# Peptides against a protein of PDB entry 5Z08, part 71

Target 1, 168 residues: chain A of PDB entry 5Z08
Amino acid sequence: RQKDEWAKKTSSLMKQLDWFIGEHLGAMLAAEELGGPVVGELMEIDPDDLSAGFNAHGKLKKATSQPDLDRRQRRIDDIWGPQDEQGQAHKRKRGADEALAASAEMRDLIEQLMNKLVEAGGDNSATYVEIPRESAAARFLVRSKVAMFHPNDARRLRLVDFGRDLDD
Target 2, 222 residues: chain B of PDB entry 5Z08
Amino acid sequence: GLPRLIDAIEEASKIPAKRRQTPIKPTIEKLTTHLYTHGASPDSLLRLADLLTLRNHLDQASLAAITRNLYPSSTVSDEVVLRFIGALGHGQLKPTLALQALFLRWLVMVYHLLENPGVLGQVYGVLFDLLDTAAIRPQLCHLLALVTRRKHVRPFRIQAILTLSRQTGGDPNLTGLLRVFKNYYPEIIVGDATKGRASAFKHPDPQWRQHLDEIQQRRSEA

## One batch from the design tools (peptide; made by RFdiffusion4, then SolubleMPNN)

Design b1_p12_7_s3 (from b1_p12_7, 4 letters changed)
Fold by OpenDDE base, seed 5:
Structure b1_p12_7_s3 (fold): chain B 168 residues (1-168), chain C 222 residues (1-222), chain A 12 residues (1-12)
Amino acid sequence: as target 1 above (168 residues)
Amino acid sequence: as target 2 above (222 residues)
Amino acid sequence: STLRQLIEEILS
């Protein structure tokens, strides 16, 4: 009975989490992956700034700033600046694809983390998931204090024990 | 004028909100409106930097509002920069980490107006040692990306970022900073951590930039 | 905070 209620509650919460991942977090993670702001508790990212930032025509007015600063800002802009219209369309498509990929990766990672927690049966050493890469998803979970890396191996991630013994 | 508004706020900042005879909010609004319209002179910037960085009885919303409207009408002195840098980190006398993040964001946005950009290079170590502070890391990495020169890219700092990147799951801001380091030393093996997307370090607020440019242009015409 | 709450609720 409790397992079934837990399973239903878990399923409902997973659906809510899935919704949250799909509607909000995936785009935010993709934005983070795209070099947007890191979503953290303290950053009031105005969602409107995410939408408005892609305006193509930001003509850099030539402020006569010192050549070295311009060169660096140009390098940052060259690395991260608005690509040409074709590059923007490709970036938008790539951004959407990356949002989907980030969402999928987050879902998969959460599923793996939860599965390992269940399989471990209380053995904290067995709760680690091996992650192939430090994804935005993994980082988000760590920043959110939902997950933590193994102290000696950053390829191993586990859920933070929120102090409720699954046995109660 | 702006000096009188600052005087009033300085006096009010010495008194707990509950003991003030008059609400300070209207004066803060007048200040922020003035700053938005005219910007702050170097002298006013210094006084405002002290109000923002020193412990006083001003509320966080007022401090944030002042910081968000802290448009320089001219240049930013080393002294002003050092006030904000000195306010960074953990401590009972230091501003909140949220306010520190706004200060770092401000420094990024006014970097081109610094009288001596080299001053940030002199305090590079202080800034770098704060990278473990998650709340300020995004803006800190952005500022470091602007400040970093070849002389700052040292093996111990490379290793520190790599270690911190691993500990943070490859924070994109750290990856972005590592990419800046790699621009000076291409041979830096940034392991799988750099395969992640790096922060672009784009201008934090294009509207703020545009408004700053308008304020700066009015000065050149006067 | 929301995700943590969701996960805490899932793990609870």
Scores: peptide ipSAE 0.023, ipTM 0.377, DockQ to the pose 0.358
Fold by OpenDDE base, seed 2:
Structure b1_p12_7_s3 (fold): chain B 168 residues (1-168), chain C 222 residues (1-222), chain A 12 residues (1-12)
Amino acid sequence: as target 1 above (168 residues)
Amino acid sequence: as target 2 above (222 residues)
Amino acid sequence: STLRQLIEEILS
């Protein structure tokens, strides 16, 4: 009975998480991957500033007329650029595709992290997932204090057991 | 008495307005007058919550009039609260967004009379997920401002409010809610979102509050 | 319990 209630509640929460990833978080992570604002750090970016694009450090680039807009800047401009009618459809599609990709990455990462946590059977050393890169998804989970990097290896990520860290 | 008036309205609610033998408006007026004078008992509140939240043939004006006069004479049960929460959001079987806004306003105004204020904290996620619904956002933010505790202030919710604030051009209700979050976590970087005008979440209706207090005082003397 | 807490923390 308790196991079934737990399973139902877990399923409900997973559905809510999946919804949140798909509807909100994916787009924000996509923006971060494209050099947009970091989810949770750069909250000061005015929507009007988003149109100007971000430098490699996530700082607002002034709209300098330089024609060699780096492919990333074009991507940002494609996602966040002014809503002119003809360019908007391609921009919206590209933004949607990036949001879908980011959503998929986040879902996969969460799934891996959760699976490792379950498989570890209480061994914290076995809870690490190897990540191929420091993704926006991984950074978000770390900033959110949901995940932690291995102290000696930034390619290893684990879920934070909040129940244990409160006992310290 | 109030139970008989509710009985009559419940029966009328099952029948389309065009097929009713008698106009319901006089009975609604008697009900609202009674509610204004005496308030509603916990049992009556539950019955009225069902009338307000379940799909029936009552007109929107009647439902709004009942909601505006829904003075509790005693406490508000978890069951009553959950009826109103369950009525929120989008759906063909749900009340109109205008009526949902009145329900949220009512919950704000009777928050201090809840038998268990923690019940709203348990459904915090349900409430929070509705913030994108512009029609109910003002009252929803006010309710969330009352309900929010440290356990509810999480990074994803902070980010969700900030994102929605940007998307809405800095809705003052969202800014107000974000300030409530910042009270629990001062380190929250809210950026320019907090520099804007924030709602103070003042009591929605001081006259309604005064009248509620008068009804509640009569209960303590009985 | 940990996964639930995690989801509750991610969703919280």
Scores: peptide ipSAE 0.019, ipTM 0.244, DockQ to the pose 0.141; fails the geometry check
Fold by OpenDDE base, seed 4:
Structure b1_p12_7_s3 (fold): chain B 168 residues (1-168), chain C 222 residues (1-222), chain A 12 residues (1-12)
Amino acid sequence: as target 1 above (168 residues)
Amino acid sequence: as target 2 above (222 residues)
Amino acid sequence: STLRQLIEEILS
């Protein structure tokens, strides 16, 4: 009974997570992969940038005078920004494609992490997934304290031990 | 009295649990009972803050029990506040994130008793830079919601909250903090990434508040 | 409960 309730709750939560990945997280991960700001790497935004206000997506409306910041901001704006004309359509399509790719990567990574946790049967050493690269998805899970890297191998990722509460 | 209990715990804190001649738990229970009944004076608060924030041999359960019973009988000094702020973040010498969350919760619950609330405004940057730490974020956002003034609402911090809110799928606590920011700058758009229900930053423990008020009233009658 | 906490942390 408790396992069934847990399974139902897990299924419901997985659906919510899938929705969240598709609707929000994929675009954010894509922004990070495209060199968007990560929490803590936000360069000093000039006070004048506040006066420019934020667009509907919470981004500065005025391009900062710094070309590299502008490129990063444009990439984030291309992912989150409203559909502008033809040339932006290709960038937005690319942004949408990157968001879809990031969503797929996150879903696959979560699935692998969960499968390994189930397969390990309580052996923490067997819960590691091999990752080809430190993706935005992997970094997000680690920052969120959902996953952790192997202490000696950054190519190995595992879920933070959630399993103890299932046996009670 | 309370000072003698603190003395005994301070001495015990220097010794590993396995090497103690006497169990410390009965003394911790006496301390927590005393704190619950009478509260802690400013001097006792400082000593207890050091016990809670400095690396010692006290067990986590004892530290948590002291923190949960840390009722000020009077005001809270800047020095006490700074001990708790200095204990925040990642590091081998710092308290566990679970204890840090309790410290932040405590600061929220005693905010009205601070001798100088402005001290938290001076360390605003230190607090804000810890928002990426998920384990303490709920209490940290609540504290920041109390502390935030117009001078703290800067472009880079607005963008940082927006970015972190997106990265967290719209953490209600971040949305709540962003609403506080919006009170100073109405033009801040809470984007679709923040469609989540914002935290109202309600008092964390109404029973603790009531008991604190009873302790504080005894002081006013004296 | 932990996967829930995970998802709540991811969704939070």
Scores: peptide ipSAE 0.022, ipTM 0.267, DockQ to the pose 0.075; fails the geometry check
Fold by OpenDDE base, seed 1:
Structure b1_p12_7_s3 (fold): chain B 168 residues (1-168), chain C 222 residues (1-222), chain A 12 residues (1-12)
Amino acid sequence: as target 1 above (168 residues)
Amino acid sequence: as target 2 above (222 residues)
Amino acid sequence: STLRQLIEEILS
């Protein structure tokens, strides 16, 4: 009975999460991966301000037009570049593709985290998923207090099992 | 004048709200109006800092209103700064974390008016050790970004920011602070923690800045 | 459930 209720609750939550990932979170994560805003901190940082960096006094450097636009700045320019209609369509398509990719990455990560939790059978040491990179998805889960990194290994991520803390 | 208003509020702050014969709100409104119009002298700032940082019977809304209108008419002394720094952190005798965030925001906004900006550098460790407190972290990182000098950028602090950044999933304020550190030591490997968005540490309130500048200008002409 | 609280926090 409790397992079935847990399974039903988990299934319902997974459906809601899947919806949220697909409709909202994927785009936000894609933006974060592109150097955009971090999910949960709607700091309106002007892209120009991000490119400018900080001086030794913590002041925003003026965006020096230096041509070695890091690949990310090309993406920002691809996002914010001139509003030519063809450019906008390509940008929208690319943005959609990146949102889909981010959604897929988040779904896969959650699935792996849940699978490891189930497989571990209560062994916390076995609940860690190895992540190839600190993705926006991984960071989001940590910020959301859903997941935590291994204290000694940032490549290992696990779900926070809050269920145990209520029974003590 | 402002001193008389502060006197009245100081006396009222000693008495629980339920035991006050007169509502304090009208006096707070007069105070905040006066502060908005004329600013606070160094002496008045010290008295107000005590009212804001010491445990008393003033309500949080009144304390917040005073803080939001705490325009210096002159400079900000080390003593005033240290009152606000001493009020930071966890403890039953300390102001709420929400009020502490307002104090940090205020320090950011008046940083250019400090008599001795070096005073914040002297308490750098105290400020840095509070970075784990999420409620004040945004303003704290902004203040640290202003205060940080090469002498403060130490290996243990670099590692602490990197660790905390990982634990927070790449808080953009921590990333911003780490970028400030990297200005002093370009070789700092920030890894994937800096691939995220960094805070730009923009002025928290441009309107407040403009009004402060107007108050400061009146003093220079007098 | 922590996941519910999470979703509620994310959706809030």
Scores: peptide ipSAE 0.022, ipTM 0.470, DockQ to the pose 0.060

Design b1_p12_7_s4 (from b1_p12_7, 4 letters changed)
Fold by OpenDDE base, seed 4:
Parts: C-alpha cells; structure tokens; sequence
Structure b1_p12_7_s4 (fold): chain B 168 residues (1-168), chain C 222 residues (1-222), chain A 12 residues (1-12)
C-alpha cells in the first residue's frame, strides 16, 4: 500500500515535472544557454551595469567601451533588440526550437539520473551519470539541490539522496 | 526620545513574549517610526545592533522591522559593523539566515557612511568563508563586491569561487564577484561555468537610499 | 521527495 501510494505520487510528480519542463522550464533553460538570465534569479540584472564594474567606492564604473564587451552587447542587442517582422519570426522559431531542445535535454537528464539511482541499489558511487557538457539543465538541477556533481569530476552528476539531511 | 524607546525594548527583550505584561508591538512601531523620521545616532545604532544580533526574546518580525528602518543619522562605527559581521553564519546563538541577509543588505546600503570602510576589508576572510551559505550569498556577494580590493584577490579565493560556482550551478552572484576579481586581475580565466549572467549589484532599495539621504541632509543642516 | 521540492521551488 505505501509503495503504491509512493509510486502514484512519484508518477504524478513526474507528470507535473514533465509539464513544467515543456511549458516553462525549457524556454528558461534555453534562454540561459543562449546567455540569458539564469533560472531562479529574476533579479533584473542589467548587463550594462555589470560590464561597467565597480569603482573604488563600490559604485558602478561607467562602461569603458572595451571592444569585446561591445561585441557581446551587440550580440545581446542582436538577440534582444527590435528586429524586423521577418527577423522576429525567425527568432521566435529559433527560440522555440531551442526551448524544445532544452526540454528534451532536461527530460533525458532526469531520466538518466533516476535510472542510475535505481540501478545503483544504494551504492552512491554507481549513481553518477556522465554528462557530455555542463548544460543549463545540469546547472539547474544542481542549483535546485536536486543533483550534485562528483567532487573530482564535473562530468559526473548524480541525484542527491534526500534521505540524508543536507545539513550534515 | 529614541533612547527611551530602546530602553523599553531592551527590557522587553529579556522577557519571553508569553510573560510580557504589555505587548511590545506598539513600542516597536514607535521605534521604527522614530527611526524612519530621525534616523539613529551612533550610540543608538550600537544599542540597536546589539538588540538585532544578540539572542533575545524579540520576534523575527520586530527584528526585521527594526533592520528595515535602521537609518543612520550620522556615521556607522566599526563597532556597529563588527556586531553585524559577528552575527553572520551558522550557530544556535546567531540570528536567522533571513535576518543575516537583511544585515548584509543594510551594510551594502550604508557602506558609504562607514567611519572606516577598511574594517570590512579586515574581516574579508570571514565574509568570504560564508559564500557557501546560499541564503545569504546574494547580499554577501554584493557586499564583497564593494569591499574587494587587489589585496583580497588571491589565487586560493579565485579557485574557491570557481569551485563553488560549479557546485552551485553557476550562481550569478558568484559570477558577479568573479567579474570584480577580474577587474583587478584581467588574466583570471572565468571558466565556462561563469559565462552566464552575472548579477548586477545594483542598490538594493533606491527608495531607502533616497530616504537615507534626506535624513543625512537634515543632520548637515543642524 | 526531491522532485516535489524541485516542483515546489520551480512553481514558487
């Protein structure tokens, strides 16, 4: 009975997670991969303010026009600037494609992490998934304290066993 | 005046809420109103820092309300700063992490009023070692961004931030702090984990700043 | 469950 309730709850949560990934998280992860805001930090970070750095008094320096920062800013402006109608349609399509890709990556990563956890039978060393890259998906799971990297290998990711108090 | 209000709150802070004969909330409201209107003198600020940082029977909402209205009418002494810094981190006798975040935010907002800004540089290591504490990291990174000087940018700290950035999935506040480090040492390779958006350490509360400026101006006219 | 906490954090 308790196992069945747990299985039902897990299934329900997985469905909700799948929905959330598809409807919201995929787009946010795609934005992060494209150099957009990091998921969970809704703080209005004006990139221009960061590029300026801080003066000796902790005030934002005026953005010294470093040419490479201008290229990145142009790229951000090219990414976020007003594009003509045709450019907007292509950009929307590309954004949708990237969101779908990010959603698929997140789903696959979660599936792999869960499968390894089940297969490991309690051996924490066997719970690691090899990730091809540090994706926005992987970073999100780590930020959310759902996953952790191997201490010595950032290409290895595992689910956090919530049975251990993270406070130890 | 403000000293009498502080006296009343200090006495009430020694007594558990259930054993108080008089509700403290009206006195807290009077205090916060006074602070909002006039600010706190250096002496009052020290007493309030003790009330905020030392374990007592004041409720978290009252402590937060005092902190949100903690406008200095003058300068902020090293002693006041050190009270707040000493209250940071984990421990049964320390304030809640939520309150610590408010203290760090306050220090950011009053940084320009410190009698000796160098005092924060002296305790830089203490602040830096708390970066792993997620609940205070945003405000802590902001404060460190203000405090960081070339002498603080050491290889071991660079590596520590890079490691922590990976472990946190590229916390933008850490990325922001790394950018500050890079301003002193351009050769610092901010790894791919830090290619994300860095936090802009903007003033946390522009309205609070404006009100502080008004309080400070009144003192200069007196 | 981790998944619940994830969902709660994401939905908050």
Amino acid sequence: as target 1 above (168 residues)
Amino acid sequence: as target 2 above (222 residues)
Amino acid sequence: SILRQLIEEILS
Scores: peptide ipSAE 0.024, ipTM 0.411, DockQ to the pose 0.060; fails the geometry check
Fold by OpenDDE base, seed 1:
Formats: C-alpha cells, structure tokens, sequence
Structure b1_p12_7_s4 (fold): chain B 168 residues (1-168), chain C 222 residues (1-222), chain A 12 residues (1-12)
C-alpha cells in the first residue's frame, strides 16, 4: 500500500515535472543557452498558474497557460527578434524548436540522474552522470540545489541526496 | 615647450637606458610637470600615445608617470583612442597589463572629451573579448559600461558575461556590466552566482577630474 | 523523495 502510494505520488510528480519542463522550463533554458535571460533560483511561477494546470485528480489539465510561455517566448523574441515580420516568424519557429530541444535535454538529464541514483544502491560515487557539456539544464539543476558537480570533475553531475539527512 | 620635451623623450626612447649619455628621468619630470600644468594638445597627445603604446626603451615607471599626467588640453581624436585600444591584449609587442589598465582608466576619465565617442562603439568587440584578462577587467568593465548601447547587447555577449561571472565567482565588475545590459533588456535575470555587490563604476580619480576641468576651462577662455 | 524535493525546488 505505501509503496503503491509512493509510486503513484512519484508518477504524479513526474507528470508535473514533465509538464513544467515542456510548458515553462524548456523555453527558459533555451533562452539561457542562446544567451538570453537566465533562470534564477526563484522562478516566480505563479503557483496559481501551476495549480490551475492540475485537475482535482492530479491529472495535468492542459493548462491553457500557453499564454505565459508564449509571453516569455514572445518577450524573448520581441527582445532579440529582427524587426521584419518574416524574421519574427522565423525567430518564433526557431525559439519553439530550441525550447523543444532544451526540454528534451532537461528530461534526458533528469532521467539519467535518477537512473544513476537508483542504480548506485547507496554508493554516492556511482551516482554521477557524465555530462557532455555544461548545459543550461545542468546549470539550472545546480543553481536549484537539486544537483551538484563532482568536486574534482565538472563533467560529472549527481542528484543531491536529500534523503540521507532525513534518516540521520 | 612641450614639443621639444617630446622630441627629447622620443630620441631617448630609441636608446637602451645603459647607453644613454644623459639620464632621462629629469626630462620625464619636466614633461609630466608641463602636462600637469598645461595639458597636451591633440598633436602632442598623438605623439605621447605612440610613446606609450609602441615598444621602446622607456622604463615602466616613466610610462606610468606620463599616463597619469596625460591631461588633454582639448579633445581626444579617434587616432589617439585607437592607439590605446590597439595596445590592449596579450603579446610581446604589447605594453604590460599594468600599463594597459592605466590606459583604460585614462580612456574612462577622458571619455567626455572624445571627438567621436562612437569610435569606442566600433571597437566594442575588441574590448569585450578582453574581459577574461583579469588584470584589466575592472577598468575594461568601466569603459564598456560607458560605451555600451543597445546594439552591443547581444545574446552571445550576455551568455559570455554570465559564464565568465560564474567562472570568476561573481566579479563585481562583471555584475556591474550585466546591470548595464539589463538597462537595455530588463528581462535579463542575473542568476544566483551573480547575486552580489556590483561595481557602481564611480569616477576612478576625482582629483584628476577636477584638474582636467581646470585645464579645459583655461582653453575655453583663451 | 528526491523527486519531490526536486520539484519543490524547481517550482519554488
């Protein structure tokens, strides 16, 4: 029962994270990779916008909050876009493509980090993922105190095991 | 007059110190005293810029003393500016980084006297690419803070500053420059690594400014 | 759950 509840809770959280990555974080990370605004530790994500995205059963409603991602992407595009209409359309498409790429990179990185944590069986030395580059995704996770670099190797990233502090 | 002093220094600069018949120090002192009292004309500034930026046999203390007293009596030409910019960076033919820092400081202090302030905007990329050089970074950031316009604030430069800021542990001069960028693009979020004290880019030498103003005022009355 | 903390920190 508790394992099933944990599994359900984990699944729900993963869905929420996936949504957040796709709908918000991906565009922000793409902007950072392109040298635009950097995601701070405090994303003023209106909790109401996040909460509005979830139905009463914890299922992701298609939060029609497309407007805020579109607003941020639009702001980035408005900031960096060529003034010509054709250039704006091309930039919007490029921005969308970059956001999708950043979302995929973040998802993959989180998956790798989680898999390594599970595989390590408590060996902290085995929890490191080798990253090909210091991506916006990797930097975001470190800034958010979710991940940390290996002290001697900046190409190795691991999840911060917050669970050990609770068992002590 | 000043031209004769410059002539003497130019000739001495061609000869190694050990082979000079007369000590150059008294002539340098006369030059710096004259510069302090009267400033340098545009023609004299150009000649002095060559002495300061080109490889010669003058000692670093003499070059620094000339730079510290390099008061323009009038405007500063593009040619003079470009000599100092061309002297920046690494290389065997370049002035020392300490002297380059003094040149950048000088450019900051005389920025309002440039005949064409836009000349620095044209070489913005050259200046920006030197931000990784720690020895000149403080003065370079200050100069860039004055020079930066919307056209210079580009995504790749934002990213470069952010990356360098992380690598330097949040250098306050880089944070200050990023704040200047943010004035043009308010949506730039400075990450936590840059949460720190930014340089205010205050005038580096108020006394030098006051003395410059006095020299400039004498010319307007003449 | 590390994932919960992850989400809480990302969403904070």
Amino acid sequence: as target 1 above (168 residues)
Amino acid sequence: as target 2 above (222 residues)
Amino acid sequence: SILRQLIEEILS
Scores: peptide ipSAE 0.023, ipTM 0.249, DockQ to the pose 0.036
Fold by OpenDDE base, seed 5:
Structure b1_p12_7_s4 (fold): chain B 168 residues (1-168), chain C 222 residues (1-222), chain A 12 residues (1-12)
Amino acid sequence: as target 1 above (168 residues)
Amino acid sequence: as target 2 above (222 residues)
Amino acid sequence: SILRQLIEEILS
């Protein structure tokens, strides 16, 4: 009975999380992956701002800004390449694809983390998932204090043992 | 005018919401509309910085709305900058980390309007020491990317970013900041921490930038 | 549950 209620609650929460991932978090994670703002606390990122494609013609009008600022923006722009127009359409499609990919990665990561927690049977050493890369998803889980990296291996991620609340 | 709106909000900020005779929301809306249309003068900007950074009874939504509409009509003084920098970090008297992130984002967006960009270089250590605060790290890294000069790229800071990057699994913002450091010292070995995706530190809000430019242009025509 | 805390942190 308790396992079934836990399974139902977990399923409901997973559905809610899946919804949240699909509707909100995936886009935010994709934005983070794309070099957008990191989803910290509830920054109301207006989803409409994500859908409103960055207009290509951000021509820096020559404001008489000091030459040093232009050099840095140029360096940042040189490091990250000019948003050429073709790059923006590809970035929007890539952004949507990256939102979907980020959502999928988050879902998969959560699933793996939960599976490892169940499989470990209380052995904390066995709860680590090997992550191929530090994704926005992995970082989000760590920032949210839901997951922790292995102290000696940042490729190993585990769920924070909330287990005390299961026994009470 | 804007000063009268600020006066009303300052007085309301001293009183808990439940004890106010009139809702403050309509006055906040008038303020934000005025800011959106005309921007804030240096004097008004300082007063608004105090409202945003000092502990008062204004709700977070109102503070965020003011911050999102905080268009300078002119330059941004060192005093205004220092109010926002002083509001950063942990403490009972400090604004929420969410609001601090908005302040840092604002500083990034108005960086080109600073009367003295060097002021941020003077407080570089304060900004750098907050990199462990995840909630504000993205905007901190972006601001630091703008502020960093060769004099700031020190071995202990390189090591601190590398350590924090390992602890965070390779935060793209930290990787981006390390790339900025590497531009000053190409010999910096970033190891596996830089193999990850780095943040591009793009302008946080192109629409906000465009609107700021429009406000700034009206000043030049007057 | 970890998920509840995650949701509470996300929704808070």
Scores: peptide ipSAE 0.022, ipTM 0.322, DockQ to the pose 0.081
Fold by OpenDDE base, seed 2:
Formats: C-alpha cells, structure tokens, sequence
Structure b1_p12_7_s4 (fold): chain B 168 residues (1-168), chain C 222 residues (1-222), chain A 12 residues (1-12)
C-alpha cells in the first residue's frame, strides 16, 4: 500500500516535472546554453563566463577551443540578429528547436541521475553520472542544490539525497 | 443614456462599415463624450470590454477612442479585467497589438479601482509569457511591475527576463521589471545587461488620472 | 522523496 502510494506520487511528480521541463525549463536552459543568463544563488556568471564554461571546481574554464566559441557565437548572433520579420520567424523556430533539445537533455540527465541513485542501493560513490559536458541542465541542477559535482571530477554529477541527512 | 449608445454601437459593430445605413462615428463621439463626462458603470464597462476585445466590424480609430475614454465611474470587475487579458497575444481573432497596448495601459491606469487586484496575480503567467511581444512589452512590464509579488518571482522567470533583456539589447522596461524582482530577492544578480537605464514606470497619463479622480469623486458624493 | 524535493526546489 505505501509502496503503491509512493509510486503514484512519484509518477505524478514526474509528470509535473516533465511538464515543467517542457513548458518552462527547456526554454531557459536553451537560453543559457546559447549564452543566456544563469538562474541561481551561487555564481555571478558573466556572459563571457557562460561561453567559457566551468572547470571541475565550478571555476570559469578559459575558452581554449575556438571552434565551439564560433558556433555558440553564431547561435547567439542568430538568436540576437536583426529583428526582421524573416529573422524573427527563423529565430523563433531555432529557439523552439533549442528549447526542445534542452528539454530532452534535462529529461535524460534527470533520468540518468535517478537511475544511478536507485542502482547504487545506498552507496553514495556509485550514484555519480558521467556527464559529457557541463550543460545548462547540469548547472541548473547544481544551482538548485538538486545535484552535486564530484569534488574531484566535474564530469561526475549525483543527486543530492536530502533524505539521508535526516537519518544522521 | 450610456446603455442606449452602447446598444447602437453593438448593433453597428455587427455590420461592415460599407453596409451601414448610418455613419457610426457620430454615435462613437456621443459615447466618448458621455464616458468623458460621466464614466462607465460596471455593467457598461463589461459591455464596452466585449466591444473592444471581441472581433467585430468597428474600426481601429473608434476602438482606440473608446479605450482612451474608458473611465470607470466605480470599480472594475474581475470579468472586465479577464476580457482584456483574454484579448492579449497573437491570434487572428484577437485585437491588434496596438489596441492591446492601450488595454494594458488602461489596466495600469485603473489598477487601483480593481475589485480584486489578485485576479491579475492569478493570470500572472499569461501576462509574463507575452513579454517577448515587443509591441506590448512597455505596458506589460508596467502592469507586471504593479502585479508582481514574491510568489511570482521564480528562478525561471528571473532567467527569462535576463534572457529577454539580452535579446532586446537591454530594454529599459525589462530592466525595470527585473529591479522589481530584485526588491523581493536582493540576491538576484543583475548581469551587465541590466546596468542600463531602467524604466521608472511612471503613470502613463497624469491628465487622464486627474480626470478619473474627478469622476470617482462624483460617485462618492452621490 | 528526492523527486519531491527536486520539484520543490525547482519550483521554489
């Protein structure tokens, strides 16, 4: 009975989260990926800092690789380009596509994080997901105090299990 | 009286201008003169809101003239507010963006006369999602500045404003709205894009306000 | 549940 109620509650929450990701969060994450502002308490992220990314310690990575900067800058320029009617339609479509991509990335990341948490069976060391890049999704989860990077490896992200701190 | 003038305009609104037997302009002028002199009762406001927000055959100049003279003689009901909110955004059946801007301006100017100011807080999301519409953004930001409470200041909305502010090259109205958000959450980092001039959200029309006050005073004496 | 906390934190 309690397990079924928990399952129903979890399912309901997942649906709400999925809705929130699709309707609101995806667009914000897309905006952040495109050089948009960061929402959260911890870091004054300069737009230049967003382009550079963060190191394993949450510090700004110096933008070493030129090609990704040019693609992001083009995306920024395409999003921020002149407000001609045709430009706005292309901008809206591209914004929608980026929002969809960001939504998918966030959903996938949350799913991976939850799966690892369940699989770990209480071993905190096994709860880390390897992330290929520091995404807006990953940063959002960290800023929201929902996830934490591994102290020694920013490519490893885990959910913060707030429930365990209550048993201590 | 005002109801008869509204009746005549409602009937005329059903007919294309080219097919009207009589010009509507003199009736519109009588209506606007009456509104200027006496204001509109709650019942008349609702009827006028329908005329302004529903697709009909009235010309844009007439609709704008009615909106500019839409002085409430008493309070503004939730129903009237919701008619104007429902008319916002993009759509073939919606009023022009220019007229929507006038509606938002009107809501700003009559905000203190709302029977339930909380109704705007309930539709906050609808209003907020329209911030990307440049034509209505100035008045929309002003209205949101009045409506915003702590419960509305969410991380996603902060980010949306910051994003849109950058996209618009630092629209002073967005900067002004972000300052309102910052009043509730001082820790909101206003990036370099917000170092610009913010709108002060001053009353859009001081003369209109004064005339509204005169109309409202006459009600308190009756 | 972690998910509830997640949602509450995301929605907070």
Amino acid sequence: as target 1 above (168 residues)
Amino acid sequence: as target 2 above (222 residues)
Amino acid sequence: SILRQLIEEILS
Scores: peptide ipSAE 0.024, ipTM 0.237, DockQ to the pose 0.098

